# Ledger of designs, part 103: peptides against a protein of PDB entry 2QAS

Target 1, 120 residues: chain A of PDB entry 2QAS
Amino acid sequence: PPEDLMQYEAMAQDALRGVVKAALKKAAAPGGLPEPHHLYITFKTKAAGVSGPQDLLSKYPDEMTIVLQHQYWDLAPGETFFSVTLKFGGQPKRLSVPYAALTRFYDPSVQFALQFSAPE

## One batch from the design tools (peptide; made by RFdiffusion4, then SolubleMPNN)

Design b2_p26_1_s1 (from b2_p26_1, 10 letters changed)
Fold by OpenDDE base, seed 5:
Structure b2_p26_1_s1 (fold): chain B 120 residues (1-120), chain A 26 residues (1-26)
Amino acid sequence: as target 1 above (120 residues)
Amino acid sequence: APDSTFVSAEEQAAMEAALAAARAAR
């Protein structure tokens, strides 16, 4: 096949990552997500830029899925990464995840799903 | 309520199904 000098697949993937960013921005707004919407976000825990408690990351050495429904606080969606406070083992833990580290995104309420390739 | 890392097997299956459907629709 002919060579793609435009890198369309990469552009498409970036656009789809933008959906996740936009969804998180909606979640971070006052009032949060409109019910019953909630988010399942999976990412590579060893990807560049991922940071969080050692005990939490050690428990999930490959991929981790976080649920943003009722047990999250201080969601801060930036332009290249988002951070959020989650409850783990009954204690609040701050997690920071670059959008580039994401491998899947899912909203069960409408069965909307996205999948991405992410480096470890 | 469960902590933010809890995802049941049923939810995982639903996610996989949605991903498969999304791939097929594209």
Scores: peptide ipSAE 0.179, ipTM 0.752, DockQ to the pose 0.690
Fold by OpenDDE base, seed 4:
Structure b2_p26_1_s1 (fold): chain B 120 residues (1-120), chain A 26 residues (1-26)
Amino acid sequence: as target 1 above (120 residues)
Amino acid sequence: APDSTFVSAEEQAAMEAALAAARAAR
């Protein structure tokens, strides 16, 4: 097949990553997400720019899914990454994840799902 | 209460199903 010199798939994925960013910005706004919307976000834990608690990242050496529903605080969606405080084993932990590290996004309330190719 | 990494088997299955459906619709 012809070689794609435009890299359309990558551009499309970048656009779709924008959906995640926008959703997180909605979640971070006063009042949070409208019920019953909540987010499952999966990312490569070893991707560049990912930072968080050592014990947690060690437990998930490949991918990790976080749930933004009831146990999250101080969600800060930036332009290239977001950070959030989550409860793991009952302890609050700060996690920072570049949007480029995302591999999937899911909102169970409306069964909306996205999948991404993320660099290792 | 479950922590921020907990996803029930039911929710996981639903997520996978939704992803599969989304890919099929592309």
Scores: peptide ipSAE 0.143, ipTM 0.732, DockQ to the pose 0.684
Fold by OpenDDE base, seed 1:
Structure b2_p26_1_s1 (fold): chain B 120 residues (1-120), chain A 26 residues (1-26)
Amino acid sequence: as target 1 above (120 residues)
Amino acid sequence: APDSTFVSAEEQAAMEAALAAARAAR
């Protein structure tokens, strides 16, 4: 088949990452997500722009999944990355994740799932 | 309440199933 110089697949993936961004923006809005919606977000911990506790990131050298349901605070969905305060071992930690680092997105309440190709 | 990284086996299985279904629908 002919070569794709438009990189449509990459465009499609970026559009789908936009779904995650939009979902997070809804989550950050007043009132949060409508019950019973909650989010499982998986990302590559070594991807460029990922920032968080060194001990946590070391524990998950490849990728990790965070749950945005009850134990999260100050969700800030930016245009290129989101940040959120999560509890690990009872301690609040700030995590910043670029959307480009995402590998999976899941909302169990409606069984909606997305999978992405991320760096590394 | 579990930490923010905790995902049960059931939830993991459901997520994988949903991903598989999504791929099959493409």
Scores: peptide ipSAE 0.141, ipTM 0.726, DockQ to the pose 0.738
Fold by OpenDDE base, seed 2:
Formats: C-alpha cells, structure tokens, sequence
Structure b2_p26_1_s1 (fold): chain B 120 residues (1-120), chain A 26 residues (1-26)
C-alpha cells in the first residue's frame, strides 16, 4: 500500500486531543458543563509531565481514570496540560495531566468516546 | 459521594462498548 507521507493519523489524533481540551474548557467555564454531561478521562500515570500526590499515583502504576462530575474543583485547562483538584480518600488532591498522556475520553451522557495512543 | 477515581462497573461496561463502536466506525 502507498506510504502516507502526510501522517494523517497523527494529525487526526492531535485534532481529537483538541476536542478534549475544548471540552475541559467548557467544563471550567462558569456553571460547568450543561447537565447531564460529565467526563471520564483516562491517562498514563507515568507519562512525562504527569504530576500529583504520591499515594494517588502509586495506586495506579499504569493508568487511572478520573471523573469530572461532582467531586472536582479548580479545573484549569491550559494549552498543553490541565490541572484539577480531585477528592481522593476524602481528601482534596491536585493533579496535573498533559493532554498527550491521555488514552481515553468519555462522556456517558451521550456515549461519546475517544481513544488515544500515549507514550509509555 | 464516591471519590473522583470511582467508576462503577456499569459505567465501565458502557465506556468499553462506546469505544468498541467508535473503533468499528473508523
């Protein structure tokens, strides 16, 4: 088969990562996401740029999924990463995740799902 | 209320189903 010198798949993945960023920016806006929309985000915990509490990351040595619905605060979607305060073991914890570390994005309300390949 | 890392088995199954459907569509 012909060689894809344009690297269309990589372009598509970058564009789709943009969907996640845009969705998070909507979530961070006043009032949050329009109900019943909420987000499940899965990422590689050992990916470059991921930072958070040791106890949380140690519990998930490969991947973890966070739920952005009722138990999150100060969502800050930047250009290359987002940060958010999560409730873990009843305690607030700050987590920072590069979009490049994401492996799955899901909105149960409309069953919208995206899957990404992330560097180990 | 569940922690921010909590995902029910039911929602996990729904997520996997949606992902499978998405892969099939591509």
Amino acid sequence: as target 1 above (120 residues)
Amino acid sequence: APDSTFVSAEEQAAMEAALAAARAAR
Scores: peptide ipSAE 0.175, ipTM 0.752, DockQ to the pose 0.712

Design b2_p26_1_s2 (from b2_p26_1, 9 letters changed)
Fold by OpenDDE base, seed 3:
Structure b2_p26_1_s2 (fold): chain B 120 residues (1-120), chain A 26 residues (1-26)
Amino acid sequence: as target 1 above (120 residues)
Amino acid sequence: APDSTYVSEEERRAFEAALEAARAAA
């Protein structure tokens, strides 16, 4: 088969990660996401660039899923990563996740799902 | 409501089903 010199698969994956970034930017805008939209975001906790409280990350040594619906604050979606304050065990915790660390994205309100391959 | 890390099994299954459907449509 002919060799793909354009790297289309990589381009497609990057574009899909762009969907997550765009969705988070909508969520961070005034008023938040339009009801009933909310987001489930899964990522590799040991991926490069991931930072957060030791107790939280140790509880989820491989992957963890955060829910952006009712208990999140100060969502800041940057160009390469996003940060957010989550409620864990009743306490607020700051988490920073690069988009490259994402493995799953889901909006149950419309059953929209994405899956990604993330580096370890 | 549960904390930010809570995911029900129902929603997990729904996610997997949605992924499968998306793959089939692609």
Scores: peptide ipSAE 0.036, ipTM 0.610, DockQ to the pose 0.704
Fold by OpenDDE base, seed 5:
Structure b2_p26_1_s2 (fold): chain B 120 residues (1-120), chain A 26 residues (1-26)
Amino acid sequence: as target 1 above (120 residues)
Amino acid sequence: APDSTYVSEEERRAFEAALEAARAAA
């Protein structure tokens, strides 16, 4: 088959990652997400740019899923990554995740799901 | 309330089902 010099698949994936970014920006707005919307976000913990508590990241050597519903603060969705304070084992921890590290996104309130490929 | 890493099996299964449905429709 002809070679795709436009790299449409990659562009499509990036566009879909934009949905996650947009959703997080809505979540970061005053009042948060409109109920009952809440987000499950899975990412590769060893992906470039991922940062957080060493003990937490060590617990999840491949992927981890965070839930943005009741236990999150100071959500800051940037253009290339987002950061947020989450509670793990009762302790608040700051996590920074590039959108490129995401592997899945889910809003169970409306059963909206996305899946992405991320560098190993 | 559960901590920030909690994911119930019910919601996990729902996610997989939704993802599968999306693939089938594509």
Scores: peptide ipSAE 0.060, ipTM 0.670, DockQ to the pose 0.720
Fold by OpenDDE base, seed 2:
Structure b2_p26_1_s2 (fold): chain B 120 residues (1-120), chain A 26 residues (1-26)
Amino acid sequence: as target 1 above (120 residues)
Amino acid sequence: APDSTYVSEEERRAFEAALEAARAAA
C-alpha cells in the first residue's frame, strides 16, 4: 500500500489536541464553562514537561485523571501546556501539563470523548 | 465533595461507551 509521506494521522492528532486547548481556554474565560459542561482530562504523569507535587505524582505513577468542574482554580491554558490548581486530599496542588502528555479527554455532559497517543 | 482526581465508575463507563461509539462512527 502507498506510504503516507504527509503523516496525516499525526496532523489529525495535533488538531484534536487543539480541541482540548480550546476547551480549556473557554473554561479559563470569565464565567467558566457553560453549565453543565465539565472536563475529565487524563495524562501520563511521567511525560516530559509534567510537573506537580511529589505526593500526587507518586500516587499516580502512570496516568491520572483530573476533573475540571467545581474544584479547580487559576486555570492557565498556554499554547503548549496548561497549569491549574486543584484539590488533592483536601489540599490545593498546582499542576502543569503539556497537551502532548494527554491521553484522554471527556465531557460527560454531552458524552464527547477523545483519545490520544502520548509519549512514554 | 470529591477532590479533583475523583472519577466515578458511572462516568468512567460513560466515557468508554462514548469512545466506542466514536470509533464505530469513524
Scores: peptide ipSAE 0.041, ipTM 0.651, DockQ to the pose 0.712; fails the geometry check
Fold by OpenDDE base, seed 4:
Structure b2_p26_1_s2 (fold): chain B 120 residues (1-120), chain A 26 residues (1-26)
Amino acid sequence: as target 1 above (120 residues)
Amino acid sequence: APDSTYVSEEERRAFEAALEAARAAA
């Protein structure tokens, strides 16, 4: 097949990462996501810029999925990464994830799904 | 209630199905 020197796939993925950012900004707004919307977000735990509790990250050496539905707090969606407080093993933990680290995004309420290539 | 890492097999399968459907529609 012809060589793509424009890197259209990467550009398209960057645009679609904007959907995740926008969705998280909606979630962070007063009142949160409109029911019944909720989010499953999968990311590479060793990607540059990922930070969180080491015990948790050690448990998921490749990638992990977080659920933003009923148990999340202080969601802060920035321009390049988002941070959020989640419950793991019953304890609140702060997690920061660059959008570039994302591999999957899913909203079960409308079966909206995205998949991304992420750094190793 | 499950913690913030819980993903049911049902929802996992639904995700895969939705992803495949999106690819097929492209």
Scores: peptide ipSAE 0.041, ipTM 0.649, DockQ to the pose 0.722

Design b2_p26_1_s3 (from b2_p26_1, 11 letters changed)
Fold by OpenDDE base, seed 2:
Structure b2_p26_1_s3 (fold): chain B 120 residues (1-120), chain A 26 residues (1-26)
Amino acid sequence: as target 1 above (120 residues)
Amino acid sequence: SPDSTYVSEEERRAMEEALARAAAAR
């Protein structure tokens, strides 16, 4: 088959990561996501740029999934990463995740899903 | 409300199925 010198697949993946960023920006806007939309985001916990509580990251040495529906605060979607406060074991914890660390994105309300390859 | 890491088995299965459909659609 012909050699793809344009690397279209990689460009498409980057564009799809942009979907996650855009969705998070909508979630961070006043009023949050329109009901019943909510997000499940999976990422590599050891990926470069991931930061959070040591106890939590130790508990999930490979991947973890966070839910953005009712229990999240101060969502800050930046250009290269997002940060958010979530409750783990009833305690609020700040987590920062680069979009490049994402491996899955899912909105069960409309069954929209994306999958990514994330380097560690 | 459940912990922020909570994912029900039902939603997990639905997600896996959605991912499979997305892959097949390519």
Scores: peptide ipSAE 0.108, ipTM 0.709, DockQ to the pose 0.679
Fold by OpenDDE base, seed 3:
Structure b2_p26_1_s3 (fold): chain B 120 residues (1-120), chain A 26 residues (1-26)
Amino acid sequence: as target 1 above (120 residues)
Amino acid sequence: SPDSTYVSEEERRAMEEALARAAAAR
């Protein structure tokens, strides 16, 4: 087939990443997610733009999953990345994750899942 | 499957199960 100069597949993947962004914006709104919705988000910890505690990221050098249900604070979904405070060993840690770093998204309450290819 | 750090042990177990379900849903 001819070369796709439009990069439609990339557009489609970006649109699906938009679902994650929209879901996070709902989660960050007053009242949070409607019960029983909650989010499992997996990302490449070494992807460009990922920022967080060195000890944490070094412990999980490939991928990491965070659960947004009960133990998260100050969720801030931006246009290119989101940030959230999670507790590790009882200590709050700030994590920033570009949407481009995502590899999986899952809402077990409705078994809605998305998978993405992310750059290293 | 990827691991999780900022979760309780209970949530970790739930996550592992969820990851399995997510994989099956693909």
Scores: peptide ipSAE 0.087, ipTM 0.700, DockQ to the pose 0.199
Fold by OpenDDE base, seed 1:
Structure b2_p26_1_s3 (fold): chain B 120 residues (1-120), chain A 26 residues (1-26)
Amino acid sequence: as target 1 above (120 residues)
Amino acid sequence: SPDSTYVSEEERRAMEEALARAAAAR
């Protein structure tokens, strides 16, 4: 088959990553997500640009899933990454995740799911 | 209140099912 020099699949995945960014921007807007919407976000913890507590990231050497429902604060969805404050073990921790590090996105309220290929 | 990394088995299964449906639709 012909070689895809346009890298259409990669472009499609980038477009779908835009859905996550848009969803997070909705979540960060005043009033937050409209109930009952909430987000499960899975990402590669060792991906470039991922930043967070060393102890937490060490606990999840491959991937971890965060839940944005009732226990998140100061969600800041940037253009290339988002940051958010979450509680782990009862302690607030700041986490920064590039959209490129995402592997899964899920909203159980409507069973909407996306899967991405992320760098190792 | 559940930890920010908590995912129930039911929701995990539903997520996997949704992902499978999405993959099949492509």
Scores: peptide ipSAE 0.125, ipTM 0.722, DockQ to the pose 0.707
Fold by OpenDDE base, seed 5:
Structure b2_p26_1_s3 (fold): chain B 120 residues (1-120), chain A 26 residues (1-26)
Amino acid sequence: as target 1 above (120 residues)
Amino acid sequence: SPDSTYVSEEERRAMEEALARAAAAR
């Protein structure tokens, strides 16, 4: 096949990552997500830009999935990454995750799912 | 309080099925 100089697949992936960003911005708005919507977000823990507690990240050497339903605070969805406070082992922990590190997005309430490729 | 990384097998399976459906639609 002819060479794709437009890199359409990459553009499509970026557009889909934009869905996650938009969803998180909705979640961060006053009142949070409209019930019963809630989010499962999976990301590569060793991806560039991912930051969080060492003990937590070491527990999940490849990927981890966070649930944004009832136990999250100070969700801050930026343009290139989002940060959020979650409880792990009963302790609040701050995570920062670039959208480029995401591998899966899921909303069980409507069974909406997206999958992304991320650097290994 | 529930662990923020917990995903039940049922929801995991549902997620995988949803991904499969989405992939098939593409």
Scores: peptide ipSAE 0.129, ipTM 0.725, DockQ to the pose 0.723

Design b2_p26_1_s4 (from b2_p26_1, 8 letters changed)
Fold by OpenDDE base, seed 1:
Structure b2_p26_1_s4 (fold): chain B 120 residues (1-120), chain A 26 residues (1-26)
Amino acid sequence: as target 1 above (120 residues)
Amino acid sequence: EPDSTYVSAEEEAAFEAALAAARAAA
């Protein structure tokens, strides 16, 4: 097949990552996500820019999923990454995840699912 | 009780099903 010099696949992936960003921005807005919407976000824990509790990240050397439903605070969706406070082991922990590190996005309320390729 | 990293097997299966359905429709 012809050589794609435009990298359309990558552009499409980035556009889809934009869906996650937009969804998070809605979640961060006053009132949060409209029920029953909630989000499952999976990302590569060793991807560049990922920041969080050492013990937690060590527990998940490849990927981990966070659920944004009831137990999350201070969701801050930036342009290149988002940060959020979640409870792990009963303690609030701050996570920072670049959108580029994402591998999965899922909203079970409407069965909306996305899968992404992320840096190994 | 489960923390924010918990994903049940049922939910995982549902994700895979949803993903498959979306791909089939695309």
Scores: peptide ipSAE 0.360, ipTM 0.816, DockQ to the pose 0.699
Fold by OpenDDE base, seed 4:
Structure b2_p26_1_s4 (fold): chain B 120 residues (1-120), chain A 26 residues (1-26)
Amino acid sequence: as target 1 above (120 residues)
Amino acid sequence: EPDSTYVSAEEEAAFEAALAAARAAA
């Protein structure tokens, strides 16, 4: 097929990343997500801008998934990245993830799934 | 015991199924 000089797939990916950002902003609002909605977010741990506990990131050298359901606090969805406090190994730890690092987004309550191509 | 990084095999399968269904409908 002819080459796509418009890069439509990339544009679509960016638009869909916007869905994740919007969803996180809803989750961060007072009252959180409306039950039974909850989120599974997967990202490349070595992607530029990812910041978190050394022990945790070492345990997941490629990708890791975080679950935003019952054990999360101070969700802060910025314009280019979001940060959140989660329990890992029973301890609360802060994680910061650029939207560009995302590879999966899933809300099992309504079976809404997205997959992204993220650079390492 | 399970923390914020735990994803069961059941949930993983559900994600894959949901993703496949979405692609099939697109």
Scores: peptide ipSAE 0.349, ipTM 0.815, DockQ to the pose 0.678
Fold by OpenDDE base, seed 3:
Structure b2_p26_1_s4 (fold): chain B 120 residues (1-120), chain A 26 residues (1-26)
Amino acid sequence: as target 1 above (120 residues)
Amino acid sequence: EPDSTYVSAEEEAAFEAALAAARAAA
């Protein structure tokens, strides 16, 4: 097949990553996500820019999924990454994840699913 | 009770189904 020098597939993936960013910005707004919407976000824990508790990241050496429904605080969706506080072992932990590290996005309430290719 | 990283088998299956459906419609 013809060689794609424009890298359209990568462009499309980046556009879809924008959906995740937009969804998180809605979640971060006052009142949070409108029920019953909630998010399952999966990412590569060893991807560049991922930051979080050593013990937690060690427990999930490849991928980790976080659920943003009722137990999350201080969600801060930036332009290149988002950060959020979650409860792990009863303790609040701060996690920072670049959008580029994402591999899955899912909202069960409307069965909206996305899958991405992430580094490594 | 379950922490923010818990994903049930049912939820995983639902994701796979939703993803497959979306790809089929694309």
Scores: peptide ipSAE 0.357, ipTM 0.818, DockQ to the pose 0.709
Fold by OpenDDE base, seed 5:
Structure b2_p26_1_s4 (fold): chain B 120 residues (1-120), chain A 26 residues (1-26)
Amino acid sequence: as target 1 above (120 residues)
Amino acid sequence: EPDSTYVSAEEEAAFEAALAAARAAA
């Protein structure tokens, strides 16, 4: 097959990661997501730039999914990563995730699903 | 009430189905 010097697949994946970023920015806006929209976000816990509580990340050595519906606070979607406070073991924990670490995005309210490859 | 990391088997199956459907429709 011919060589792709344009790297179209990578560009397409980056564009789709932009959907996740945009969705998170909507979620972070006043009032949050319009009901019944809510988000399932899966990422590689050992990917570069991922940070969070050791006990939580140790529990999920490969991937973990966070549900942004009722149990999250202070969602801060930046340009390259987002951070959010989650309830784990009854305690609030801060998690920071680069968009490049994402492997899944899902909004079950409209069955919108995306899948990505992410390096560790 | 589950914490922010809970994903049921039903939801996992629904994701896979939605993903497959989206790819087929593209």
Scores: peptide ipSAE 0.350, ipTM 0.819, DockQ to the pose 0.680

Design b2_p26_2_s1 (from b2_p26_2, 9 letters changed)
Fold by OpenDDE base, seed 5:
Structure b2_p26_2_s1 (fold): chain B 120 residues (1-120), chain A 26 residues (1-26)
Amino acid sequence: as target 1 above (120 residues)
Amino acid sequence: APSLTLESVAAAQAEVDAAVAEHGIR
């Protein structure tokens, strides 16, 4: 097959990552996500730009799934990454995750799923 | 102010474990 100089596949991937960003911005708005929508987000914990407590990330050396439904605070979706506070072992922990680190996005309420390749 | 979720000893975030069990999204 001929060479794709337009890099359509990469553009499509970026566009789909934009869906996650948009969804998180909706979640961060006053009132949060419209019920019963909630988000399962999986990411590579060793990807560049991922930040959080070392002890927590050490428990998940490959990938980690977080749920944004009832127990999340201070969700801040930026243009290249989002940050959020979640409870682990009863203690609030701040995570920062670049959209490029995502491997899966899922909203069970409508069975909407996206999958991505993520860098190490 | 988020409400409480079902707790589980299987995961660091209890809500993740509960959601996986409920929706089968492992």
Scores: peptide ipSAE 0.031, ipTM 0.605, DockQ to the pose 0.148; fails the geometry check
Fold by OpenDDE base, seed 2:
Structure b2_p26_2_s1 (fold): chain B 120 residues (1-120), chain A 26 residues (1-26)
Amino acid sequence: as target 1 above (120 residues)
Amino acid sequence: APSLTLESVAAAQAEVDAAVAEHGIR
């Protein structure tokens, strides 16, 4: 087949990951997401750049899903990763997740879903 | 590769719900 010198697939992948970044930036804005929007984010816990409490990450050796709806603080969506504070067992814990580590993004309010292939 | 999925909303919701980490959401 013809060689794709434009690298369309890579551009599309980058664009779709950009949707997640943009959505998180909206979530981080004053007032948060417009009701009833909220985000389910699944990521590979062992992916490069993922950081957080060892006990928490050990509990989820493959993937874990976090929900950004009511109980999240200091959401900071950077250019390559986002960080957020969530309570686990009543204790606030900071997670940092590269967008490249994501495997699923879902907003059930409008049934919008994205799936990604993340490095093992 | 990243893909937009809307074919099975019910299945997607169920999968997400089952994989949610044990943290406060409300």
Scores: peptide ipSAE 0.036, ipTM 0.601, DockQ to the pose 0.061
Fold by OpenDDE base, seed 3:
Structure b2_p26_2_s1 (fold): chain B 120 residues (1-120), chain A 26 residues (1-26)
Amino acid sequence: as target 1 above (120 residues)
Amino acid sequence: APSLTLESVAAAQAEVDAAVAEHGIR
């Protein structure tokens, strides 16, 4: 078959990850997400660049889903990763997650879902 | 390869993973 020197598939995949980044930037804006929008974000906890509480990462050794709805603070969506403060056992903890570590993105309010292949 | 589903296009919807962090469930 003909050789794709443009790498269109990779560009399309990156664009889809860009949707997550853009959604998080909306969530980080003043006032947060417009109700009833909220986000379920699943990622590989052992992926390169993932940072968070050791006890939490040990509890979820493969994948973890975080919910961005009512209980999240200081969401900071960067260009390659996002960070967010969440409470675990009543204690605020900081998570840092590269977009490349994501495996699922879901907004139940409009049933919008994305699924990604992520390195471990 | 990444995939997407939308209700408007009647594609098979992805389910939320069972490994939900404790903070998000009330």
Scores: peptide ipSAE 0.028, ipTM 0.566, DockQ to the pose 0.074
Fold by OpenDDE base, seed 1:
Structure b2_p26_2_s1 (fold): chain B 120 residues (1-120), chain A 26 residues (1-26)
Amino acid sequence: as target 1 above (120 residues)
Amino acid sequence: APSLTLESVAAAQAEVDAAVAEHGIR
Protein backbone atom coordinates (compact mmCIF):
# COMPACT_ATOMS: atom_id res chain seq x y z
CA PRO B 1 0.00 0.00 0.00
CA PRO B 2 1.09 3.58 -0.56
CA GLU B 3 2.85 5.53 2.16
CA ASP B 4 0.78 7.93 4.20
CA LEU B 5 2.91 11.00 4.70
CA MET B 6 -0.06 12.99 5.98
CA GLN B 7 -0.42 10.90 9.16
CA TYR B 8 -4.17 10.70 8.81
CA GLU B 9 -4.54 8.10 11.53
CA ALA B 10 -2.84 10.39 14.02
CA MET B 11 -5.06 13.25 12.91
CA ALA B 12 -8.13 11.10 13.44
CA GLN B 13 -6.97 10.07 16.89
CA ASP B 14 -6.37 13.67 17.83
CA ALA B 15 -9.79 14.66 16.59
CA LEU B 16 -11.45 11.92 18.62
CA ARG B 17 -9.47 12.92 21.69
CA GLY B 18 -11.05 16.30 21.11
CA VAL B 19 -14.40 14.70 21.82
CA VAL B 20 -13.15 13.76 25.27
CA LYS B 21 -11.87 17.27 25.85
CA ALA B 22 -15.18 18.73 24.78
CA ALA B 23 -17.10 16.33 27.00
CA LEU B 24 -14.95 17.28 29.97
CA LYS B 25 -15.54 20.94 29.27
CA LYS B 26 -19.25 20.24 29.40
CA ALA B 27 -18.73 18.39 32.66
CA ALA B 28 -16.83 21.35 34.09
CA ALA B 29 -19.57 23.83 33.25
CA PRO B 30 -21.98 25.00 35.94
CA GLY B 31 -24.39 22.25 36.79
CA GLY B 32 -22.09 19.57 35.46
CA LEU B 33 -23.10 16.98 32.94
CA PRO B 34 -26.74 16.69 32.05
CA GLU B 35 -28.16 13.69 33.82
CA PRO B 36 -27.81 10.81 33.38
CA HIS B 37 -24.53 11.34 31.54
CA HIS B 38 -21.36 10.36 33.35
CA LEU B 39 -17.88 9.53 32.19
CA TYR B 40 -15.52 6.61 32.54
CA ILE B 41 -12.04 7.66 31.55
CA THR B 42 -9.19 5.17 31.21
CA PHE B 43 -5.59 6.23 30.84
CA LYS B 44 -2.08 4.85 30.97
CA THR B 45 -0.74 5.70 34.40
CA LYS B 46 2.87 5.67 33.25
CA ALA B 47 2.32 7.94 30.27
CA ALA B 48 4.30 11.14 30.10
CA GLY B 49 2.60 13.99 31.88
CA VAL B 50 0.41 11.88 34.14
CA SER B 51 0.59 13.24 37.66
CA GLY B 52 -0.98 12.07 40.88
CA PRO B 53 -0.39 10.37 44.20
CA GLN B 54 2.47 7.93 44.00
CA ASP B 55 0.68 5.25 45.97
CA LEU B 56 -2.33 5.45 43.70
CA LEU B 57 -0.35 5.36 40.48
CA SER B 58 1.75 2.51 41.81
CA LYS B 59 -1.39 0.55 42.58
CA TYR B 60 -2.38 0.80 38.94
CA PRO B 61 0.88 0.33 37.05
CA ASP B 62 -0.71 -0.01 33.61
CA GLU B 63 -4.11 1.63 33.32
CA MET B 64 -6.57 3.34 35.59
CA THR B 65 -10.21 4.18 35.06
CA ILE B 66 -11.74 7.11 36.85
CA VAL B 67 -15.43 7.90 36.98
CA LEU B 68 -16.80 11.39 36.76
CA GLN B 69 -20.34 11.25 38.06
CA HIS B 70 -21.01 12.49 41.58
CA GLN B 71 -17.73 12.58 43.45
CA TYR B 72 -15.35 14.86 41.60
CA TRP B 73 -14.26 18.43 42.20
CA ASP B 74 -12.43 21.25 40.48
CA LEU B 75 -12.46 19.65 37.07
CA ALA B 76 -10.17 21.72 34.90
CA PRO B 77 -10.07 20.62 31.27
CA GLY B 78 -7.12 22.32 29.66
CA GLU B 79 -6.04 22.17 26.08
CA THR B 80 -3.53 19.35 26.45
CA PHE B 81 -4.51 17.81 29.78
CA PHE B 82 -7.23 17.85 32.36
CA SER B 83 -6.98 17.86 36.11
CA VAL B 84 -9.55 16.76 38.64
CA THR B 85 -9.88 16.13 42.34
CA LEU B 86 -11.20 12.74 43.37
CA LYS B 87 -11.56 11.14 46.76
CA PHE B 88 -9.71 7.93 47.43
CA GLY B 89 -10.39 6.48 50.83
CA GLY B 90 -12.05 9.72 51.76
CA GLN B 91 -8.97 11.75 50.94
CA PRO B 92 -9.02 14.25 48.10
CA LYS B 93 -6.35 13.57 45.49
CA ARG B 94 -5.47 15.67 42.48
CA LEU B 95 -4.92 13.91 39.18
CA SER B 96 -3.53 15.45 36.04
CA VAL B 97 -3.98 13.45 32.84
CA PRO B 98 -2.88 14.40 29.35
CA TYR B 99 -5.41 13.59 26.69
CA ALA B 100 -2.64 11.74 24.90
CA ALA B 101 -2.57 9.24 27.77
CA LEU B 102 -6.17 8.18 27.26
CA THR B 103 -6.99 4.67 26.11
CA ARG B 104 -10.75 4.61 26.62
CA PHE B 105 -13.67 6.93 27.09
CA TYR B 106 -17.14 5.67 27.91
CA ASP B 107 -20.49 7.19 28.72
CA PRO B 108 -22.72 4.29 29.73
CA SER B 109 -25.85 6.42 29.75
CA VAL B 110 -25.88 6.38 25.97
CA GLN B 111 -23.38 3.57 25.44
CA PHE B 112 -20.91 5.87 23.74
CA ALA B 113 -17.37 4.54 23.69
CA LEU B 114 -14.06 5.64 22.26
CA GLN B 115 -10.86 3.65 22.28
CA PHE B 116 -7.43 5.07 21.64
CA SER B 117 -3.91 3.85 21.22
CA ALA B 118 -1.67 5.55 23.75
CA PRO B 119 2.08 5.55 24.14
CA GLU B 120 3.45 2.98 26.57
CA ALA A 1 -6.48 2.83 15.21
CA PRO A 2 -9.17 4.49 17.30
CA SER A 3 -12.61 2.95 17.49
CA LEU A 4 -16.03 4.37 18.16
CA THR A 5 -19.09 2.60 19.48
CA LEU A 6 -22.44 4.24 19.94
CA GLU A 7 -25.55 2.67 21.45
CA SER A 8 -24.16 -0.82 21.42
CA VAL A 9 -23.58 -3.35 24.16
CA ALA A 10 -20.10 -4.75 23.99
CA ALA A 11 -17.23 -6.13 26.00
CA ALA A 12 -16.36 -2.52 26.78
CA GLN A 13 -18.86 -2.39 29.62
CA ALA A 14 -17.36 -5.32 31.46
CA GLU A 15 -13.84 -4.06 30.85
CA VAL A 16 -14.66 -0.60 32.12
CA ASP A 17 -16.31 -1.95 35.25
CA ALA A 18 -13.34 -4.14 36.02
CA ALA A 19 -10.85 -1.32 35.53
CA VAL A 20 -12.60 1.29 37.65
CA ALA A 21 -10.38 2.69 40.34
CA GLU A 22 -11.74 2.48 43.84
CA HIS A 23 -12.86 5.99 44.56
CA GLY A 24 -16.06 7.82 45.38
CA ILE A 25 -18.63 7.59 42.64
CA ARG A 26 -21.83 8.63 44.36
Scores: peptide ipSAE 0.030, ipTM 0.602, DockQ to the pose 0.060

